# Peptides against a protein of PDB entry 3HUF: the designs that were tried, part 55

Target 1, 320 residues: chain A of PDB entry 3HUF
Amino acid sequence: MWIIEAEGDILKGKSRILFPGTYIVGRNVSDDSSHIQVISKSISKRHARFTILTPSEKDYFTGGPCEFEVKDLDTKFGTKVNEKVVGQNGDSYKEKDLKIQLGKCPFTINAYWRSMCIQFDNPEMLSQWASNLNLLGIPTGLRDSDATTHFVMNRQAGSSITVGTMYAFLKKTVIIDDSYLQYLSTVKESVIEDASLMPDALECFKNIIKNNDQFPSSPEDCINSLEGFSCAMLNTSSESHHLLELLGLRISTFMSLGDIDKELISKTDFVVLNNAVYDSEKISFPEGIFCLTIEQLWKIIIERNSRELISKEIERLKYA

## One batch from the design tools (peptide; aimed at target 1 K76 K104)

Design b2_p24_1_s1 (made by RFdiffusion4, then SolubleMPNN; from b2_p24_1 with Y6M A8S E15K K16E E20L E22K)
Fold by OpenDDE base, seed 4:
Structure b2_p24_1_s1 (fold): chain B 320 residues (1-320), chain A 24 residues (1-24)
Amino acid sequence: as target 1 above (320 residues)
Amino acid sequence: SLDEEMESLSEEEAKEAKELRKAA
């Protein structure tokens, strides 16, 4: 989301979140959802128009800012952005930091992009929330992205956490829920004058982890916890691969169980399957190898003695 | 100098901002 602050108290010492929309900026306007008052004798009554676009699909993957358009309202001394005079028809900016100079005002408005990009674990929740979050200037999507800052858990009571949730946790992404999204939907008016009133997602995350025994105390408890072990991964998602990599596993990828010969079995400690393959191919599992699902693996890795537990399972099946 | 004018303007602007902040 875009945040503005300014030097010389020209914004009354306040920081403001700028959501997607249009703002008239000037000395003789009242602060509201479409106006930004700037206190300076050097600033015109109506000086500039800021237009912030909703996030693009590309912004979700890049973590780039919502497009920021600036137009001078035919003022005597014009408007500059990053020391460049704004063109007569207005200019658009994709930089994360904008220094906006209104006329001859010696103080600049500093606009900066605070990256917030929300990944959803399920398409239904995305469909429910995407529009509202986009109107807050928050990119949203389903796919894993290096730009993802927050992850919305799929809350199914009594179900195991998803691979997406596991991976988000290990990536140190802030896991949030529908309660946080609901809170975000209500703060739009309250944060106009004070960007610090934006709710902290870390508190939501702490509460989720505290109240769910399927999470370890820290991602650090699991990262590289299986270093030195080797696995074969069968027909799994990219997220599954990355999850196993974060555990410190040496990973071999196979298309089918039939691709695993005796030589590969000798070099592999266990085979990781998705639930569908595990359930359908139980009878076709290679002899002498430990086969498990990611969810079963997760239940082991969250234990304090995960390495010992896995070693025992490997030994039991190699020597059976 | 332009810098002195800018500094003088800066002080005037800062004063005006403080006054308006107190009135708001």
Scores: peptide ipSAE 0.023, ipTM 0.468, DockQ to the pose 0.038
OpenDDE base, seeds 1, 2, 3, 5: peptide ipSAE 0.019, 0.000, 0.018, 0.022; ipTM 0.492, 0.271, 0.498, 0.464; seed 2 fails the geometry check

Design b2_p24_1_s2 (made by RFdiffusion4, then SolubleMPNN; from b2_p24_1 with S1K Y6Q E19A R21Q E22A)
Fold by OpenDDE base, seed 5:
Structure b2_p24_1_s2 (fold): chain B 320 residues (1-320), chain A 24 residues (1-24)
Amino acid sequence: as target 1 above (320 residues)
Amino acid sequence: KLDEEQEALSEEEAEKAKAEQAAA
């Protein structure tokens, strides 16, 4: 989200969130959803127009800012952004930091981008929330991204957590639910005068983890917990692969269960399968190897003695 | 007239800002 602050109390010592939309900036406007009052004698009554665009698809992957347009409203002394005079038709900016000078005002408006990028695990929830979140200047998507700061899990009581949720947790993404999204949708007016009124996602996350026994206490409890073990998996999902890597596993990939030969078995402690393959192919599993789903593996990983549990299962099947 | 007054006010504000920065 874009946040503005200013030197010399020209914004009354307050920071403000700028959501996607258009703002008239000047000395003789009243602060509201479309106006920014700036208190300086050097500033025109109506000095500039700020326009913030909704996030692009690219912004979801890069964590880049919503496009920030500045137009001078035909003022005598003009407007500058990063020491450059704004062109007559206005200019657009994608920098994360903007120093905006209105006329000859000795104090600048500092605009900075605070990254918030929300990944969804469920396409239906994305479809429901994307428009509202984009109107808050929050990029949204389904795919894994290095720019993601938050991950939305479905609040289904009694459901097993998904691989996406497991991976989001291990990569230290803040997990949130629909309750947080609802709260975000209500704050748009309250944060006009004070950007600090933005709701804290960390409290939502703490509550999710505390109330769900499917989460370990911290990502650090699981990261590299299976170091030294080897697994094989179907070359199906990058997310599952990255999850297993974060557990410290050596991973071999195969294309079909038929590719699990004696050589692969000799180098592999267990095979990780998706639920569909596990359920359909149970009768066709190779002899002498432990096969499990990611969800079954996760149930072992969240236990304090995960290494001992895995070792016992491996030994049980090697000597059976 | 309005532009000259705004210019004079901008110079006064700039001088005040410099004085505050020099005192900090």
Scores: peptide ipSAE 0.074, ipTM 0.710, DockQ to the pose 0.070
OpenDDE base, seeds 1, 2, 3, 4: peptide ipSAE 0.056, 0.045, 0.043, 0.044; ipTM 0.687, 0.665, 0.664, 0.663

Design b2_p24_1_s3 (made by RFdiffusion4, then SolubleMPNN; from b2_p24_1 with S1D Y6F A8S E19A R21Q E22A)
Fold by OpenDDE base, seed 4:
Structure b2_p24_1_s3 (fold): chain B 320 residues (1-320), chain A 24 residues (1-24)
Amino acid sequence: as target 1 above (320 residues)
Amino acid sequence: DLDEEFESLSEEEAEKAKAEQAAA
């Protein structure tokens, strides 16, 4: 989201979130959803127009800001952004930090991008929330992204957490739920004068982890917990691969169970499968190797003695 | 003239800002 602050109390010492939309900026406007009052004798009554676009699909993957357009409203002394005079037709900016100078005002408006990208684990939830979140200037998507800051957990009562949720947890993404999204939808008016009123997702995350026994106490309890073990991975997502890497596993990727010969079995401690393959190919499992799903692996990983548990299962099947 | 008044007010504010920055 875009946040503005200013020097010299020209914004009355307040920070403000700028959602996608159009704002008239000037001395004689009243603060509302479409106006930004700036207290300076050096600026015009109506000085500039800010237009913030909704996030693009690219912004979700890059963590780039919503496009910020600035137009001078034909003022005597113009408008500058990052020491450059705004062109007659207005200019558009994709920089994460904008120093906006209105006329001869000695104090600047500082606009900065707070990175927030929300990944959804469920396409139906994305479909439900994406429009509202985009209107808050929050990029949304389904795919893993290096720019992802928050992850919406799919709450199905009585189901195991998804691989996406497991991976989001291990990569230290803030896991949130629908309650946080609902709260975000209500803050639009309250944050006009105080950007600090934006809800902290960390409390939501803490509550999710505390109330769900499928999570360890911290990601650090699981990261590299299986260092020294080797696995073969079949028919899994990129997120599954990254999850196994975060566990410290040496990973070999195969296309079929038939690719696992005696030599590979000798070098591999276990085989990781998705649920569909595990259920359909049980008859085709190589002899003398431990095969499990990611969800089964996760249940072992969250235990304090995960290394011992896995070692026992490996030994049991190698010598059976 | 509204333009002269605006310039004068802008200069006054710039001087004030310089004074505040020098006092900080």
Scores: peptide ipSAE 0.110, ipTM 0.745, DockQ to the pose 0.070
OpenDDE base, seeds 1, 2, 3, 5: peptide ipSAE 0.079, 0.087, 0.086, 0.093; ipTM 0.722, 0.726, 0.724, 0.745

Design b2_p24_2_s2 (made by RFdiffusion4, then SolubleMPNN; its pose is not in this set)
Fold by OpenDDE base, seed 1:
Structure b2_p24_2_s2 (fold): chain B 320 residues (1-320), chain A 24 residues (1-24)
Amino acid sequence: as target 1 above (320 residues)
Amino acid sequence: KKEEEEKEKEEEKKLEEEAEEDEK
């Protein structure tokens, strides 16, 4: 999201979130959803137009800002951005930090980008929320992104958390739910006067972890917890592979259960399968190897004695 | 810092006076 602040009290000492939209900036405007009052006599009554675009798909992957357009409103002294005079037709900016000088005002409006990129686990939830979140200047998507700051967990009552949720947790992404998204939808008007009124997702995240026994207390409890163990997995998803890597596992990939030969079994402590393969092929599992789902592995990994539990299961099958 | 803030305020005041002259 774009946040503006200014020196010299020209913004009344307040910070403001700028959502996607158009703003008239000047001395003789009243602060609202489309106007930014700037208190300086050196600034024109209507001085500039700011236009913030909705996030692009690229912005979701890069964590880049919504495009920021500045136009001078034919003022005597013009407008500068990053010490450069704004062109007559306006200019567009993709820099994360903008110093906006209105006319001869010695104090600048500082616009800075606070990255917030929300990944969704479920396409239906993305379809429900994406438009509203994009109107907040929040990039959204389904795919894993290094720019992802938040992850929306799907609340399915009585189901295990998804691999996406597990991976997001281990990546130290802030896990949020629909309740937080609903809360975000209510703050749009309140943050006009004070950007600090933006709700902290960390409270929601702490509550999710604390109240859900499917999460360990921290990602650090699970990261590298299986260091020294080796697994084989079906080449199904990048998220599953990355999840197992974050557990510290040595990973071998195979294309089918038939590719699990005696050599692979000799080097592998257990086989990780997706639910569909596990349920359909449980009768044809390779002899002498422990096969489990990612969800079954997760149930073990969240336990304090995860290494002991896995070792016992491996031993049980070696002697069966 | 305080001396810079005072200079900036004095410059602002001068610019405000100039801008009041330009609005006439």
Scores: peptide ipSAE 0.033, ipTM 0.642, DockQ to the pose 0.048
OpenDDE base, seeds 2, 3, 4, 5: peptide ipSAE 0.026, 0.027, 0.026, 0.031; ipTM 0.594, 0.568, 0.538, 0.626; seed 4 fails the geometry check

Design b2_p24_2_s3 (made by RFdiffusion4, then SolubleMPNN; its pose is not in this set)
Fold by OpenDDE base, seed 1:
Structure b2_p24_2_s3 (fold): chain B 320 residues (1-320), chain A 24 residues (1-24)
Amino acid sequence: as target 1 above (320 residues)
Amino acid sequence: DKEEELKKKKEEEELKKEAEKDEE
């Protein structure tokens, strides 16, 4: 989201979130959803137009800002952005930091991009929320991205957390739920005068972790917790692979259970399978190897003695 | 920072005086 602040109290000492939309900026406008009052005698009554675009798909992957357009409203002294005069037709900016000078005002409006990029685990939830979140200047998507800051967990009552949720947690992404998204939708008017009124996702996250026994206390409890162990996995999702890497596992990949030969078994402590393969092939598992699902592995790794638990399971099957 | 802010405040005060002259 874009946040504006200003020097010299020209914004009355307030910070403001700018959502996608158009704003008239000037001395003789009233602060509302489409106007930004700036208090300086050197600023025109109507000085500039700010237009913030909705996020692009590229912005989801890069964590880049919503495009920020500035147009001078034919003022005597013009408008500058980053010390450059705004062109007659306006200019567009993709920099994360904008120093906006209105006319001869010695105080600048400082616009900065606060990164918030929300990944969804569920396409139905994305479909429900994407439009509203994009109107807040929040990029959204389903795919893993290094730019993701937040992850929406689907609250399915009584279900295990998904691999996506597990991975998001280990990546130290702030896990949020639909309740937080609903809360975000309510703050749009309140943040006009005070950007600090933006709800803290970390509080939602803390509550999720505290109230759900499927999460460890921290990602650090699980990261590299299985260092020194080796697994083989069916070539499935990239998220599953990355999850196992974050556990510190040495990973071998195979295409089918038939590719699990004696050599692979000799080098592998356990085999990680998806639920579909585990359920369908349970009768045909290779002898002498421990096979488990990611969800079963997760149940082990969240325990304080995860290494001991895994070692016992490996031993049990090697000597069976 | 404080000295630069004080300078900017003076510049704004001067600009206020100039703008008051241009509105007359």
Scores: peptide ipSAE 0.025, ipTM 0.587, DockQ to the pose 0.046
OpenDDE base, seeds 2, 3, 4, 5: peptide ipSAE 0.025, 0.024, 0.008, 0.023; ipTM 0.582, 0.575, 0.300, 0.570

Design b2_p24_3 (made by RFdiffusion4)
Pose (drawn by RFdiffusion4):
Structure b2_p24_3 (pose): chain A 301 residues (1-255, 262-274, 288-320), chain P 24 residues (1-24)
Amino acid sequence: MWIIEAEGDILKGKSRILFPGTYIVGRNVSDDSSHIQVISKSISKRHARFTILTPSEKDYFTGGPCEFEVKDLDTKFGTKVNEKVVGQNGDSYKEKDLKIQLGKCPFTINAYWRSMCIQFDNPEMLSQWASNLNLLGIPTGLRDSDATTHFVMNRQAGSSITVGTMYAFLKKTVIIDDSYLQYLSTVKESVIEDASLMPDALECFKNIIKNNDQFPSSPEDCINSLEGFSCAMLNTSSESHHLLELLGLRISTFMKELISKTDFVVLNGIFCLTIEQLWKIIIERNSRELISKEIERLKYA
Amino acid sequence: SDEDLSAEDEPEKPEPPIFEAEAP
């Protein structure tokens, strides 16, 4: 999401999260959901228009920011963005850092993008919540993405967690649920400062894994728990390969050396396991000679 | 100086339209 703050006291020492939509910025305007007051001698009463476009699907995958546009409102002293004078018809910016000078004000309004892309585990969940999050400037999606910062697991209806959840836990993504989304549905009309929504997501994640037999204590204990082992799978997607890599496994992808060298076959007279079955062992027992002994029992037998 | 320049005597401009965001 987009955030602005400034040096000096021109924004009253406060920062602000800007959502998609339009703002009028000036010396004689009051801070509300659509206006930003910036007090300095050289800043016109209504000085600039900031328009933030809603996110595209591509931004969920690239981590790119919502398009940020600035128009100078025919002012006495002009508007610059990253030292470029804003012409008539305005300019649009896709960079993540913007220094915005209004008039001859010695202090710049500094806009920066904080990464936040939310992956859903369920298509019906994505369809229900996507428009809400997009209006906040938060890209969403279902497929794997390297720009994902948060993952929404389904209601853990007293049942096993999905591979998407296991994978998000291992790559150190923040796992959240419906309750955090309900919190996000509160905030569009609000004037709130930088990092206002992020800590609640971490609190939600820390609470989810507490007293939960689908999770261990941390991603750190899960990572490299199967080092020294090897495995094989059919047309491994790069995500499943990365998931198995994070467990410390050696992997052989196939389309006498696929059988005796390889300890087990991971799926979707050889010995086979699902990732769902592998997760049950990856949690269960204690040590390296115990949590990887039950997997060593399933191989010999 | 540039710090002494003022736009306080500039007439107030009419309020331009403001647009709400739309979901894709």

Design b2_p24_3_s1 (made by RFdiffusion4, then SolubleMPNN; from b2_p24_3 with K13P P14E P17E F19E A21G E22K)
Fold by OpenDDE base, seed 4:
Structure b2_p24_3_s1 (fold): chain B 320 residues (1-320), chain A 24 residues (1-24)
Amino acid sequence: as target 1 above (320 residues)
Amino acid sequence: SDEDLSAEDEPEPEEPEIEEGKAP
């Protein structure tokens, strides 16, 4: 989201969230959803127009800001952004930090991008929420991204948490739910004058973790918990690979169970499968190796004695 | 003080209040 602040009380000491939309900026406008009052005699009654675009698909992957357009409204002293005079037709900016000078005002409006990218685990939930979140200037998507700051957990009552949720937890992404998204949809009016009224997702996250026994107490309890073990991974997502890496596993990737010969079995502690492969290929499992799903692995990982539990299962199957 | 923001149609350049940094 874009946030504006200013020195010299020209914004009345207030921080403001700028959602996608158009704003008239000037001395003689009233603060509302389309106007920003700036208090200085050096500023025209109507000085500039700010236009913030909705996030692009690229912005989701890069964590880049919504495009920020600035136009001077034919003022006596013009407008500058990052010490550069705004062109006659307006200019567009993709920098995360904008120093906006209106005329000869000694104080600048500082616009900064607060990175917020929401990943969804479920395409139906993305379809439901994406439009509303984009109107808040929040990039949204399904795929993992280095720019992802928040993850919407798919709440199916009585189901195991997804690999996406497990990975989001281990990479320390803030896990949120539909209740947080509902709250975000209501803040649009309340944050016009105070950007600090933006809800903290951390409280939502704490409540999700506290109320679900499928989560460990912290990501740190699981990160590198399986250091020294080796696994073979078959027919899994990139998120599954990254999840296993975060557990400290040495990973070998295979295309089929038939690729696992006696030499590989001797060097591999267990095989990780997705649910579909695990259920369909049970008959084709190599003899003398422990095969499990990521969800079965997760149930072991959340236990305090995970290393001992895995060691016992490996020993049981290697010597059976 | 409601500074009457109404008056001048053209913005006048405000000099930055040089906070006279108290020279020690």
Scores: peptide ipSAE 0.033, ipTM 0.496, DockQ to the pose 0.055
OpenDDE base, seeds 1, 2, 3, 5: peptide ipSAE 0.031, 0.031, 0.030, 0.033; ipTM 0.502, 0.514, 0.495, 0.505

Design b2_p24_3_s2 (made by RFdiffusion4, then SolubleMPNN; from b2_p24_3 with K13P P14E F19E A21G E22V)
Fold by OpenDDE base, seed 3:
Structure b2_p24_3_s2 (fold): chain B 320 residues (1-320), chain A 24 residues (1-24)
Amino acid sequence: as target 1 above (320 residues)
Amino acid sequence: SDEDLSAEDEPEPEEPPIEEGVAP
């Protein structure tokens, strides 16, 4: 989201969130959803127009800002952004920091991009929320992204957490739920006057962890917890691979259970499978190898003695 | 007052606040 602040009390000492939309900026306008009052004698009654675009698909992957257009409203002294005069037709900016000077005002409006990218694990939830979040200037998507700041957990009572949720947690992404999204949808008016009224996702995250025994106390409890072990996995998802890497595992990939030869078995402590393959192929597992699902692995890694538990299970199957 | 800002047609350059020398 774009946030603006200014020196010299020209914004009344307030920080404001700018959502996607158009704003008239000037001395003689009232603060509302489409106007920004700036208090200085050096500023025109109507000085500039700011236009913030909705997020692009690229912004979800890059964590880039919503495009910020500035247009001078034919003022005597013009408008500058980052010390450059705004062109007659307006200019568009993709920089994360904009220093906006209105006319000869000695104080600048500082616009900065607060990165927020929300990943969804469920396409139905994305479809439900994407439009509303995009109108907040929040990029949304399903795929893993290095720019992802938040991950939406689907609250299905009694279900195990998904691989996406596990990975998001270990990646130190802020896990949020539908209750947080609902709260975000209501703040549009209140944050016009005070950007600090934006709900803290960390409080939601703390509550999710506290109320769900499927989460360890911290990502650090699980990161590299299986260092020194080796696994093989079916080459299915990037998230599953990255999850196992974050556990400190050496990973070998295979395309089918038939590709698991004696050489692979000799260098592999266990095989990680998805639920569908585990359930279908459980009768055909290679002899002398420990096979488990990611969800079964997760149940082990959240235990304080995860290394001992895995070692015991490996030994049990090697000598059986 | 917000009214005082509305009446000025041309933006005057803000003169830097004259440091009123604190009389000793």
Scores: peptide ipSAE 0.020, ipTM 0.458, DockQ to the pose 0.058
OpenDDE base, seeds 1, 2, 4, 5: peptide ipSAE 0.020, 0.020, 0.020, 0.015; ipTM 0.474, 0.482, 0.477, 0.454

Design b2_p24_3_s3 (made by RFdiffusion4, then SolubleMPNN; from b2_p24_3, 7 letters changed)
Fold by OpenDDE base, seed 4:
Structure b2_p24_3_s3 (fold): chain B 320 residues (1-320), chain A 24 residues (1-24)
Amino acid sequence: as target 1 above (320 residues)
Amino acid sequence: SDEDLSADDEPDPPEPEIEEGVAP
């Protein structure tokens, strides 16, 4: 989201979120959803137009800002952005930091991009929320991204957490829920006057972890917890691979269970499968190897004695 | 001079037709 602040009293000491939309900026406007009052003698009554575009698909992957357009309204003293005079037709900006000088005002409006990219675990939740979140200037998507800051957990009551949720947790992404998204949808009016009134997602995240026994106390309890073990991975997602890497596993990827010969079994501690393959292929599992799902692995890794539990199960099956 | 810094004499710009840009 774009946030504006200014030195001195030109913004009355306020910070403001700029959502996607158009704003008239000037000395003789009233602060509302489409106007920004700026107080200086050299600022025109109506000085500039700011236009914030909705997020692009690219912005979700890059964590780039919503495009910020600035147009001078044919003012006596003009408008500058990052010391450059705004062109007569307006200019568009993709920089994360903008110093906006209106006229000869000795103080600049500082616009900065607060990165927020929300990943969804399922397409149905994305379809429900994407429009509203995009209207807040928040990029949204389904795929993992290095720019992802928040992850919406799919709350199915009584189900195990998804691989996406497990990975988001270990990646230290802020896990949020539908209650937080609902709260975000109501903030448009309250944050006009004070950008600090933005809901704390970290409080929501702490409450999710505290109230769900499927989470360990911290990501650090699980990261590298399986260092020194080796696994074979079959028919899993890229997120599953990255999850297993974060556990400190040495991973071998196979195309089929038939690729696991006696030599590979001797060098592999266990095989990780998705639920569908685990249920369908139970009869074709290699003899003398521990096969489990990611969800079964997760139930082990959240335990304080995860290494001992896995070691015992490996030993039991290698000597069977 | 304080006069050279004043924008007070600027004509009120015409009210922009706020085309409600309905985001598609």
Scores: peptide ipSAE 0.033, ipTM 0.526, DockQ to the pose 0.532
OpenDDE base, seeds 1, 2, 3, 5: peptide ipSAE 0.019, 0.020, 0.032, 0.017; ipTM 0.482, 0.531, 0.494, 0.494; seeds 1, 3 fail the geometry check

Design b2_p24_3_s4 (made by RFdiffusion4, then SolubleMPNN; from b2_p24_3 with K13P E15L P17E F19E A21G E22V)
Fold by OpenDDE base, seed 2:
Structure b2_p24_3_s4 (fold): chain B 320 residues (1-320), chain A 24 residues (1-24)
Amino acid sequence: as target 1 above (320 residues)
Amino acid sequence: SDEDLSAEDEPEPPLPEIEEGVAP
């Protein structure tokens, strides 16, 4: 989201969120959803137009800002952005920091990009929320991205957490739920005058972790907890692979259960399967190898003695 | 009348340079 603040009292000491939309900026306008009052004698009654575009698909993967357009409204002294005069037709900016000078005002409006990028685990929830969140200047998507700051967990009472949720937790993404998205949607008007009124996503995250026994106390309790073990996995999802890497596992990939030969068994402590393959092939597992699902592995990982638990299961099957 | 809304812009006097008070 774009936040504006200013030197001196020209913005009345307030920080303001600029959502996607058009704003008339000037001395003789009233602060609302489409106007920004700036208090200086050197600023025109109607001085500039700011236009914030909605996020692009590229912005979801890069964490880049919504495009910021500035147009001077044919003022006597013009408008500058980052010491450069704004062109007659207006100029567009993708920099994360903008110093906006209106006319001969000695104080600048400072616009800065606060990154917020929301990944969804569930496509139905993305379809429900994406439009509203894009109108807040928040990029949204399903695919993993290094730009993602938040992850939406689906509230299914009594269901196991998904692999996407497990991975989001280990990569230290702030996990949020539908209640946070609803709250974020309701505060849109109240944060126009005070950017500090944005809901605390970290409080939502702490409440999710506290109220669900399927989460460890911290990501650090699980990261590299299985260092020195080797696993084989069926080539399924990139998120499953990255999850196992974050556990510190050495990973071998195979395409079918028929590729599990004596050589692979000799180099592998256990095999990780998806639920569908585990349930269908449970009777045909190779002798002398420990097979489990990611969800079964996660239940071991959240235990304080995870290394001892997994070692006992590996030993049990080597002597059977 | 296109009120030239820019015609009323008065240049503010330059802010006094806040002399960085050399702490003694």
Scores: peptide ipSAE 0.030, ipTM 0.528, DockQ to the pose 0.052
OpenDDE base, seeds 1, 3, 4, 5: peptide ipSAE 0.029, 0.029, 0.028, 0.029; ipTM 0.536, 0.509, 0.525, 0.522

